Peptides against a protein of PDB entry 8BZL. Designs and how they scored, part 158

Target 1, 228 residues: chain A of PDB entry 8BZL
Amino acid sequence: SYDRAITVFSPDGHLFQVEYAQEAVKKGSTAVGVRGRDIVVLGVEKKSVAKLQDERTVRKICALDDNVCMAFAGLTADARIVINRARVECQSHRLTVEDPVTVEYITRYIASLKQRYTQSNGRRPFGISALIVGFDFDGTPRLYQTDPSGTYHAWKANAIGRGAKSVREFLEKNYTDEAIETDDLTIKLVIKALLEVVQSGGKNIELAVMRRDQSLKILNPEEIEKYV
Target 2, 242 residues: chain B of PDB entry 8BZL
Amino acid sequence: SRRYDSRTTIFSPEGRLYQVEYAMEAIGHAGTCLGILANDGVLLAAERRNIHKLLDEVFFSEKIYKLNEDMACSVAGITSDANVLTNELRLIAQRYLLQYQEPIPCEQLVTALCDIKQAYTQFGGKRPFGVSLLYIGWDKHYGFQLYQSDPSGNYGGWKATCIGNNSAAAVSMLKQDYKEGEMTLKSALALAIKVLNKTMDVSKLSAEKVEIATLTRENGKTVIRVLKQKEVEQLIKKHEEE

## One batch from the design tools (peptide; made by RFdiffusion4, then SolubleMPNN)

Design b1_p18_2_s1 (from b1_p18_2, 6 letters changed)
Fold by OpenDDE base, seed 2:
Structure b1_p18_2_s1 (fold): chain B 228 residues (1-228), chain C 242 residues (1-242), chain A 18 residues (1-18)
Amino acid sequence: as target 1 above (228 residues)
Amino acid sequence: as target 2 above (242 residues)
Amino acid sequence: SAADEYEKIRERLEKERE
């Protein structure tokens, strides 16, 4: 009987499974996104990978399309499903509409998918929040966040995961037009924000940068250290 | 009671749909939305609760959604559910327009969504939508219209109504102050501010926390306008002077 | 009306919590 109605309302009007999924996100590694003038930057806390684990297999920042990338906090297995579905949609959109998706479009798609899993029989919510960044066709940089409930909003800057509160507080104080005046300053802002919660400096940060009309670039540790 | 809480579409021994009731409870905690029908227009007024400094500038109303050229709605409840339903409303309206080459009548759009809501209360394995909606619109059949729908799929036409937090108190105030047949849009706006000032759990009503949209007819066309913050400030100021 | 029904349900739920 429980298998048929996983996500139900409590007497108090709460969706417990959605709330619990949000708790799963809070246990995830911290991710940060910042929108600059002509740049979008994602930063993620590197979990201490076991010495024998291939670092290539632990990517927390993924391209959805040439113009869109995503970072997530929460259950990695859940994220894979969402990423794959989003990639298929991006390709489908290119084939049918002959244009790449807008960042808002693909965010809405992901949000709708998540919402459906909060309302479908035999399905639990996705235990992930995502930061989705990219450029629209007109060259406008975008940052969106989505949570397990399927809500989404546009942000100038945001953070998700275990250190999100501290990082957001930092960003609220330090995100100014001056702080994002250049690409380098924007990158520096993301690194400084992550350093509020990440120990041992730049070695424990994964950083991805997307500039206007450029592909996603993942910075190597040496490049990150130049900003710190 | 617990046995019925685990199944979304089962009647209790008393004939109650607990999941629908619980969904309505969730709506009671949402921001206040009110609608007022006037002789020369209809309006929605909604509480804005989520003001975050890092949010990208919201060019559009957070709580008020344009559905088509002749209709708008406001939502109280779960935001993700609201997004799904408002998108569905837009799709229904668009499909109707394409099929019949005329705008969908207001009540038909409301009914179509209500059927969807009802289905989510009856078909196994689906939870109700945790959303109530206020609809404003104009059509050639009934003119200016205001509707309310709830998670059960029930709906009704109203002259004035409220959903969300402190809705009962708001409705009581509307019943006292609403003058049938004499309500102008200007008077309706003043009434909306009056009611929100009393029903919102804020020390002072601020224009930053209130969204207002009006629907009017100009030169044979429907005009949906979201009031600017300065206009809302003026309305609040006028109320405080009264 | 839908609004009246909603308020009735809310009132019932509040009483049950007490």
Scores: peptide ipSAE 0.005, ipTM 0.499, DockQ to the pose 0.165
Fold by OpenDDE base, seed 5:
Structure b1_p18_2_s1 (fold): chain B 228 residues (1-228), chain C 242 residues (1-242), chain A 18 residues (1-18)
Amino acid sequence: as target 1 above (228 residues)
Amino acid sequence: as target 2 above (242 residues)
Amino acid sequence: SAADEYEKIRERLEKERE
């Protein structure tokens, strides 16, 4: 059965393992990214954490470097591998080039990594999509999205995971220059977008904000409620 | 046979490389890309399928990639595979430039990539790239050039060709309308629009769905330009008026 | 030509699907 094979072409030209990895992403918690004027915002749907689990340990938004962060949808274990490799590359780039990576550079690195796992026998695709946000050295905010195939594109706003369709539809309607005129409006846009698919309001949303020349800030629930 | 489908690229009992054939099938479902060689330039025309409002407009082209100052390519097939190959092309071209202090000849760049493609069809543990490419370029040896390569690593020079969806029909139309020795870039652009209008599964061609790049020589320098949407609109309008 | 080979393969695949 082609569904159990390593990543090979089907008779009709499909890579089923890549497609199935994309299905794994669709089962993942929803993540949204929005590029503002001088801000990038990531929002993620919080899964109900078991009472005994430390909420601090379930972070779906991770820094790759001081100027780049990533949210993902899909297999957490797969994401960890990608994140670790990306972090190493970011550090390596700083050492060799003496500048931080551009958001595009690290996105391309991650994309290439994913692609290689779709072409090498004995490996399966990564079951993750990622939203990668940050600032280039020139202060330009960037948002990129990658999928299990290793494709990547730059976005003004995008979403991944189970609620991605609804969130994208919302963003397509509501993403305007006016809606991102201020940092607060941009944050509000992300929250509103996530609320399209998240039932329990602000308590089930994780938000991270990166402003120009500032480190990644994860908002606490109280801060999120101020925007709702 | 299903057994051969799940393994590395190996010969079937009939001597077929199924994984290569299946990769080519994947390309058949991709957006159409055209290349036309003219006396005074070369062009690529590609179907743009992914028009999203939230896509960052910073993209020069979705399907057309500048390789160096003298070459560009368009891709049909798996986007991630295409990204890997286009990056490799750029690296090969850059290494050559550094080594020889001159731009890589067009055919040599194409051949170098084709060797890589071929290797992915021969070595165990690899699958073919699900990508065909059209290359346009200029060099001092052969002037303006158009090449096509496929997942097998085969390539050829062309006066006009097409890859992707409805490529066979497009090639047939190109054969009928291409006038050897008399093709200007202007005529080539008109021909590209004509062929795309017939081969794209759209009711009406729009500039948003078509990307066109031209490669010309100006004052002894190669100029690669992606046409603006307004320019493409004018070409479409002219076609509709004829 | 590569294009001719490509088309031949394509035609073959189409015939096998029919």
Scores: peptide ipSAE 0.006, ipTM 0.503, DockQ to the pose 0.166
Fold by OpenDDE base, seed 3:
Structure b1_p18_2_s1 (fold): chain B 228 residues (1-228), chain C 242 residues (1-242), chain A 18 residues (1-18)
Amino acid sequence: as target 1 above (228 residues)
Amino acid sequence: as target 2 above (242 residues)
Amino acid sequence: SAADEYEKIRERLEKERE
């Protein structure tokens, strides 16, 4: 017997499980994404790594392909499932279409996956939002956001997680063409945005940078401190 | 059957998965399991609560399971759930070995199980596994490793950690006494005994109530060894003399 | 308690599925 739909409409037309999944996202560590002119930058609030925890296992920024990376807020285990599916799709696309995915394509794939989990019997929504950044084949930088509902939009800059409101307010005020004129300025913008919600400065920030025709680079703490 | 829907893990209004949290609470009442990473090895130490005199000499550790030649785990929580998960771990490891003709990397085995755990939190008609695991292993990529996973399917790598009863207190003690970069397996064993002695609600720590396994490398091979009761007694005695 | 509210919501959602 197929499990009944878990996500159902309320009498007032709400999908409560989707809304509640969004609340799970709001409890997640803050992530920020900014699209520059020739750079995309992801920043994530480092959850205070327990003194005895291995830092390598606490990564919130993941490559989906050579040209696409993702940060998320919400349930880490849920994110892992989405990331794995997305990676498989990226590879499949390369094999079948003989080109890397566009950032929009893989975002749409992830969004569709999430949407299906809001409608499928016996499944709850994913408790994650994602910032997906990268470069299309033509060299155009892209930033997309997805939420638990499967909705997605393109952004110049955005934030997700517990500090998202404050970070977005900062970005709305400070995201200008001048602020993203250079790669360094774009990185600084992301750091400044995260510092609105991160208390312990650069040590608690993870930054990933992808430049045109370059692989994802995760900045070390020393590199981050230079932008402080 | 309509009854299967009642077992579905769903979000609360505040975005919490209470069934997962309740599973974690259940684990908090289970026997204590410790893991400590050393420079020359990694160990698991587990509390044995069910000392039933009528149990045939358990040739096999009750709480420590060998997964393959390079990995072992300990469990805290529901025994039946633990048996299912440990069996799955073994199957995953075996399938990987057959497919790739090399042992599965430690983290990959952990993540494979964590994906299963996660699925039981997301798919209808299933409840979360009421089990947390500590994993010890060696692979060519990262050497000696210690991982912890919980019912949510979340996991992390650790230098030292604890699950089960009094885990928070144990972790605090480990943080105080763990010397990063200087930890030998011998010192790790001593630390494990020290922590267990304080975290187990027993007046006197006895070897019959403690299972310890070590994972080392000898001649380019991984060696997983469960300490004999006499060896554990010696460790306890040494601790009492200090 | 939040737990009680959660269970009530769960029960409601289950009934709504029916």
Scores: peptide ipSAE 0.035, ipTM 0.627, DockQ to the pose 0.049

Design b1_p18_2_s1 (from b1_p18_2, 6 letters changed)
Fold by OpenDDE base, seed 1:
Structure b1_p18_2_s1 (fold): chain B 228 residues (1-228), chain C 242 residues (1-242), chain A 18 residues (1-18)
Amino acid sequence: as target 1 above (228 residues)
Amino acid sequence: as target 2 above (242 residues)
Amino acid sequence: SAADEYEKIRERLEKERE
């Protein structure tokens, strides 16, 4: 059976292990990314942090570099591997090229890594999709998405994970130039989008904001509630 | 599907890693291990199952392993896998110390092992480790810490948690009785005994069947101590009197 | 949480064995 093997083509041209990895992503917590005019915003559905769990270890939004951050859906352990590799690459790039990576560059790196794991014998695909946001050196905000196959595209807004369909539908209807005219409006858009699938309001949302020439800021629950 | 059970860890059609799930199942049958974080220390409590009268080696700790001067762990799952992983933890910690001339931060040690675990779930020809670990430690960055890791390579920091047999019930009890910000090591020890008494299907908790280690700071040094049987007996007695 | 996820998996597996 082709579906029991390493990542190989089926007779009809399907890579079943990649498709199944995508199913793993669909079971993941929802993440949303929105590109504003001078802001990028990531929002993630907080899984109910077990009452006794340390919140610092449950972060689903991670910085890759000062100018790039990532949210993911799917297997957390797989994501950690990707994040670590990406961080190393970001630092290497700074050392060798003397400039930070572009968001596209690091996305392509991650995508290539994922793709290699779909083609290498004795490896399974990564069970993660990622939203990668940040600013290029010229100050242009960027949003990219990657999936287990290693494909990537630039987006204005997108979502991944279990609630992605509903969130995307919301974004398709509500993402307008007016809706992202200000930083605050952009943040509100992300929150509203997540509220389509997240119950109990701002308490179950992790939100990260990156503004031009500013570091990644993770909003606290109180700050999020101001937008709700 | 049973068809995904025997081979390299691959995704099921539903996006599940059955080999990882089965490894976690194996851990569910292992002896109970508890970890509790207090303001003034952190502890591990583990069920000792192998009480064989013919064991020549006074195993001071069968399930609790010192990793370095600042960290210890307990293991639930396959003993052979546990031995490999605990040895690897010691090696990682030692290499870090040699390289940086400082003790490895607790979370970094945990993540390093978790990356190994993850690799065994992704690379062909390998099976997941049938082991979950609780880590206790101290470092200058976060102070006292408690972590849990599983066969998938996932980990998390905890105030209190449990792995192994009846872990769900134990976690429920911990959630009920753990008082955030008010937990002393003394109260944590009492809580550990309380939870073990309920989770271990034994009519009477015996000190011979329980291993407890505490990690504290004394004079700017980490002290890892395995409680003596007499000390555990006293804790049990105190619990019975309440 | 990792623990909750673990327990959910365990419960699921137990149900599948019954």
Scores: peptide ipSAE 0.000, ipTM 0.603, DockQ to the pose 0.615

Design b1_p18_2_s2 (from b1_p18_2, 7 letters changed)
Fold by OpenDDE base, seed 3:
Structure b1_p18_2_s2 (fold): chain B 228 residues (1-228), chain C 242 residues (1-242), chain A 18 residues (1-18)
Amino acid sequence: as target 1 above (228 residues)
Amino acid sequence: as target 2 above (242 residues)
Amino acid sequence: SLADEYEEIRERLRKERE
């Protein structure tokens, strides 16, 4: 019967497919998110863009709505499905409630989607973790993380992917009120954090910033180098 | 470990989707397909492996499919899977045209199919498609475009790429010889022949074993043309003289 | 553009609700 639940409990109570999906995330490119005072910043390790690949199609940071963006680690195709569903929900919310989603709301939606795929027959978990950042309508910056299990938490700063441990250790040491006092300092913090695991400096970093009441801005390599 | 190899696409303990990887392995044994983006056009070049003498001069390329007036694709992998996917591409493109009264943007068509591919890697009772595709197209948003998609549902835009047999070697050669910003369709054709000559396990490249299609813009219209055998012969001859 | 995509999503949603 092909209808057997793919994600089942082991005798010792483990959901192996969820754990293995988390291993897929750990193989993904490193992503970092930092919440500043009036800014949220996402940084991602650029995979060595294969020579001759169009960089436009390798974007790892995407907008979900005008006030929310997401970075992910893990399976890119899985991420695309999640992104599309999230975008639909964001617009649906605007139509029904006449307000944009809160960052928590859309995070919870994504988390619920992931959770369903851990429990549904004939479905494997999503092989992605996501950092979701943005601003609530009141102007409050938010950072959330989701994992393949469908859990989510709010963070001041966090990292996912292959270099996440090193980046998190760096952030734990260096994330202070002083380090995020200005937008520029917050950006510098993200870059420094990524440089713990990324070789060859700013050329291998994708960086996006969202300021209050502003759209997502992806920094070009030259702009990133100014912070290095 | 065998349990993860035979069942519905599930994660291995190491976080790998072996069924997807095995599908990619199957594609590695398929005939070589090349795509090259030029300033004035884009091309596909594909190896013909099954030259059935009894096939009527297939006016239609075996490995290159026209999707709509602005896009074509080549396939590497399981033929039956390829037929299903190419048909789906055509349907998606036509539905879009009907709904919006304009051609589907190239990347949107690629993405739509990739979402289908991805679904076959995530839902039970389904196996991944054993097919990689190269897409060439033109749209008003990005002009000439080349995309590659694989069984996982991943895709990317490329200036030049290769799928199928000896794809790694072909990509290496393309990286060496591709001149960014200076590639004409003529030079791209020459490069395609050069790469195929080295990557195909044949002592001598013949026009019978190669299909080439070009996509250009003429008078504000997209023109997709499959090169005639004589034209391919001429390209091969030019390469042999260099 | 993202704006166009969002508008398309909204239009689709409106049609589905009708």
Scores: peptide ipSAE 0.359, ipTM 0.648, DockQ to the pose 0.015
Fold by OpenDDE base, seed 4:
Structure b1_p18_2_s2 (fold): chain B 228 residues (1-228), chain C 242 residues (1-242), chain A 18 residues (1-18)
Amino acid sequence: as target 1 above (228 residues)
Amino acid sequence: as target 2 above (242 residues)
Amino acid sequence: SLADEYEEIRERLRKERE
């Protein structure tokens, strides 16, 4: 059956393993990214961490470099591989080019990595989509999205995972220049967007913000509640 | 036999490369891309299917890629494969420029990529690229040029051609309406709109769903320009009045 | 810390290039 064959086309021209990887992403926790004027914000739904599970190990928002962060939906183990490879590339770029990566550069690197895993026999696609946010060296905020196929695009705002459709619909209606006029409004927009799919408010949301020339800041639940 | 369908780069008993054929099938579902060669320029016209309000329009084009100062391409098929190939095209062109201190001739760039495509059909452990490309360019050897390449690594020069959805119908229309030796860029643009209007699976052709790039020569320099939405609207309006 | 991890990566990369 063509659906079991890794990296082969079906008679109808489908790459089933890529499509199935996309289905794995749709089962993942919802992540949202929004580009503001001078801020980028990532939000993720917190699945009820088992009471005995270390919260540090379930982080869905990870730094790739000082100027780039990533949220993902899908297989956590796959994400770890991508994150590690991206971190190595970010540091390699600093050593060879003597500048940090642009957000587009590292996104393209990740996208190319994913694409290669869709074209080599013996490898399955990565079961993750990623939202990659950060600042270019010129201070421009960026948001990119990648999927299991290795496709990537730049976004003003986007969502991935289980609740992505509802969150995107909300963002399409509510993302305006006025809605992102300030950092606080941008954060509020992300929270409101996540609340479309997350039950019981700020306790189930992980939020990370990156401002220009600042490191990634993960908001604590108390800080999130100030916006809700 | 199902055995030949699942194995890359193996001939069937009938001498067919099924994975290449299936890759071509994937391209048939992609948005329509047209290329038309004129006496005074070349154009690419591509269907834009993914219009998202939240998309950051920083991109030159979704379907049309600038390769260097003298060449551009459009893609039909798997977007991720297209990104890999377009990046490779840029690298090849840059390496040539560095080595020879002149731009790579159009056909040589196309051939170099086609060799890569062909390799992915011959060496085990790889699948074919699910992408066809149209190339437009100018060089001092042949002037304005239009090429098409497919997943097999085959390519050809064209006066006008189409890839993607309804490409066969588009090619038929181009054969009927293309006036050899008399094609101006203006007439080529009109022809592109005419063909897209008939071949795109849309109720009404709108400027937001069409990307058009022209390649011309001005003052001894190649100019690659993506038409503004207003310009495309004018072309559509003119066609509707016709 | 992340900073330490990045430094370790850089050190490994430097050693591989020597």
Scores: peptide ipSAE 0.365, ipTM 0.558, DockQ to the pose 0.028
Fold by OpenDDE base, seed 1:
Structure b1_p18_2_s2 (fold): chain B 228 residues (1-228), chain C 242 residues (1-242), chain A 18 residues (1-18)
Amino acid sequence: as target 1 above (228 residues)
Amino acid sequence: as target 2 above (242 residues)
Amino acid sequence: SLADEYEEIRERLRKERE
């Protein structure tokens, strides 16, 4: 069976499967990430969970390790594969290096994984973008973004998914040193950014906060409403 | 002819590798990168296309990568592919250093990567890397050197060359203005600005849109530095006054 | 718990390296 390359160049030099994967991301629920001074915050648009679905099973924000968490936009099944691989790598790093991964390290790992799927026969690109946040061992907060191509960059703030453009425009205008002066202000910034694209307020937002030397905390709807 | 377009490692009836050609086409749409060899140094100049306000790190060098103490490269093409290749270059260089207790010669590093690129054009189930590279370096064998490699795995040494958008026009300009044996690093920098000003699809060249790295020898050591924005501004200003 | 999952991963990795 001739392993057909799924991702090939077009005559005009485009990788259509990568571009199409990026389109799949744009159809996904909006996620936003903001790096504060001593806090990182992820927010995700909650799609109306069918009344019969267990809300606990539809988490778009997940931990990769104690010091790193990720939000994604795009194909949930693809995200699961990436998350699992990343978790294994985080633990492997702990065993080998005896320190947790840096946020950059795990981002680069994920990015490399994605890139390989754009160049391997019989494999399609991952249909996901991810916001990866956390703290390095020195206590520095970090935010990275990856896309289906395997590119990655460090950000102060960013957004992915359907409403990403509007959210980014908001962040470009409102992300200032003053706006992230406190943890609460940083959280408020994320909520305000998401509200640019989410109509029904705090009920449709999932928010995760990681503070320096603290574990990931997912805020409940009541806690979110206090910031609105 | 279309049947061969989707297969990565098959020759067309005309003997062409379409996927390699298409990869090169992709590179032609990428940001411009220049390399110029001088008597007293080598430089890379690259176009910055992605300036985002929310980027955490001021990417002092988006397209220029230090490989080791004696070599750097610039990339044109797919960023993710470039990241993989630049990482591989660093690994190859490090392995050589560990094995032989001396830095890898510049051409050997280039050749090693080119072999990898070539393999991705010949072995089934893989697509070519959508990346061309310019390499600058110094070694004890040939001194200052400039190399170019493409998706096919071909490479060559150059006195001056260009990859990416409008590369053909840039090369033509370089051929006209490059003075063999008389090129100083200062003159090379001026030439780089001149060529970029004409080849970049920008109304006005600004320091924010250009990154430049120089490789020199100081006190028997290689020095690789990325020019500060202010230095680039001065170069642009000088060009505008001429 | 997530902590338990991480520990399981580590145990698996240790076994694979032995």
Scores: peptide ipSAE 0.366, ipTM 0.563, DockQ to the pose 0.029

Design b1_p18_2_s2 (from b1_p18_2, 7 letters changed)
Fold by OpenDDE base, seed 5:
Structure b1_p18_2_s2 (fold): chain B 228 residues (1-228), chain C 242 residues (1-242), chain A 18 residues (1-18)
Amino acid sequence: as target 1 above (228 residues)
Amino acid sequence: as target 2 above (242 residues)
Amino acid sequence: SLADEYEEIRERLRKERE
């Protein structure tokens, strides 16, 4: 009976609810993150928006602060909770420390939040993985990933969701210093990576870029097509 | 009985805390971590399992964490739980330093965390942490120290011990080869490589799969150093030649 | 705007601390 939303150990030492949450992530739309030299890029597979859905309402890339953004795979409702908590923490940090969060800091916050939901009675894990990108105050680009367990790591490039395996394999082969030498090349790398699992090119890709000392920019389909 | 498997902090009819035992089972499948106390230092050696090309190599260590200037730990078990506990250790150490204007004694830090672990086994609504830790440290009271703690909140001081995968076999080997009172850091390093070579489920031990940290005293200061890959390679090579 | 949202969050946090 899965009726008790309690994450407990199995006799063989597994946290099944965490593992099942990870399975929920694997069913999510693919997201990709790449750290360039002076740019961070997030790409997400656009689920075929139902003909009558407002495309504006289905954004899978969200800003957490001026210097940090997040893409996720898994349960959208769960993601909203995490995003809201993260936004509050980002602003709280600005008030208390008088500086924006580092990408690592906010990642750790999110990771800790997720972990707590794996250890509290009556709560299930968050069914999301996240790619968190941004710039530290010193101008260093960062990419982190979190999973439902609350683990987090820094990456040069990574992918989450349905097509993550194929995308990661592509990135492992193609992520080189030459491939990220320019902002444009970095963007192209992300697009090419997503095209491993996404059909019909730029129409089915949401792409966001953050450059040093610049705000998050979501590329329109026309801009994406220029890179394809 | 499935009834006791689903509830945390409840004794079985036999007086067992199954959730704690199951947490320990999870740790048994984690990467191997060794700790060895020497006369002139203490070391941690840990299996590195996550070798990914796309990882940002900025990570100082995957499994070895610096807690303060005088202590480090290694973890076996659930990484997210480990992150929470290592952060808590750092906070406890820092609070103590601020309050007393001196570093926290090693055993006190271990005990403080163990109390937290124990609480998660006793108070409702929580599961045990799926993590065992090895602690290495130096303080003015006992000098170099090695501790082990488990999900129950139990801890003990050790001359040499192992947690994680094949820990029982490793401990047996350590018992056979550990020479009390004659252990140098150099010999401890060699012993660590020897034990890891036999206990890790790898065909051949490689430097890429092993993290080693040493804690020594130099000029009245504690020095915590993670060995470079080349240094680990040399240790492995030396072992193979023996 | 996101900027407005962030400001609202900050205002709320300031009020909670007062």
Scores: peptide ipSAE 0.358, ipTM 0.557, DockQ to the pose 0.028

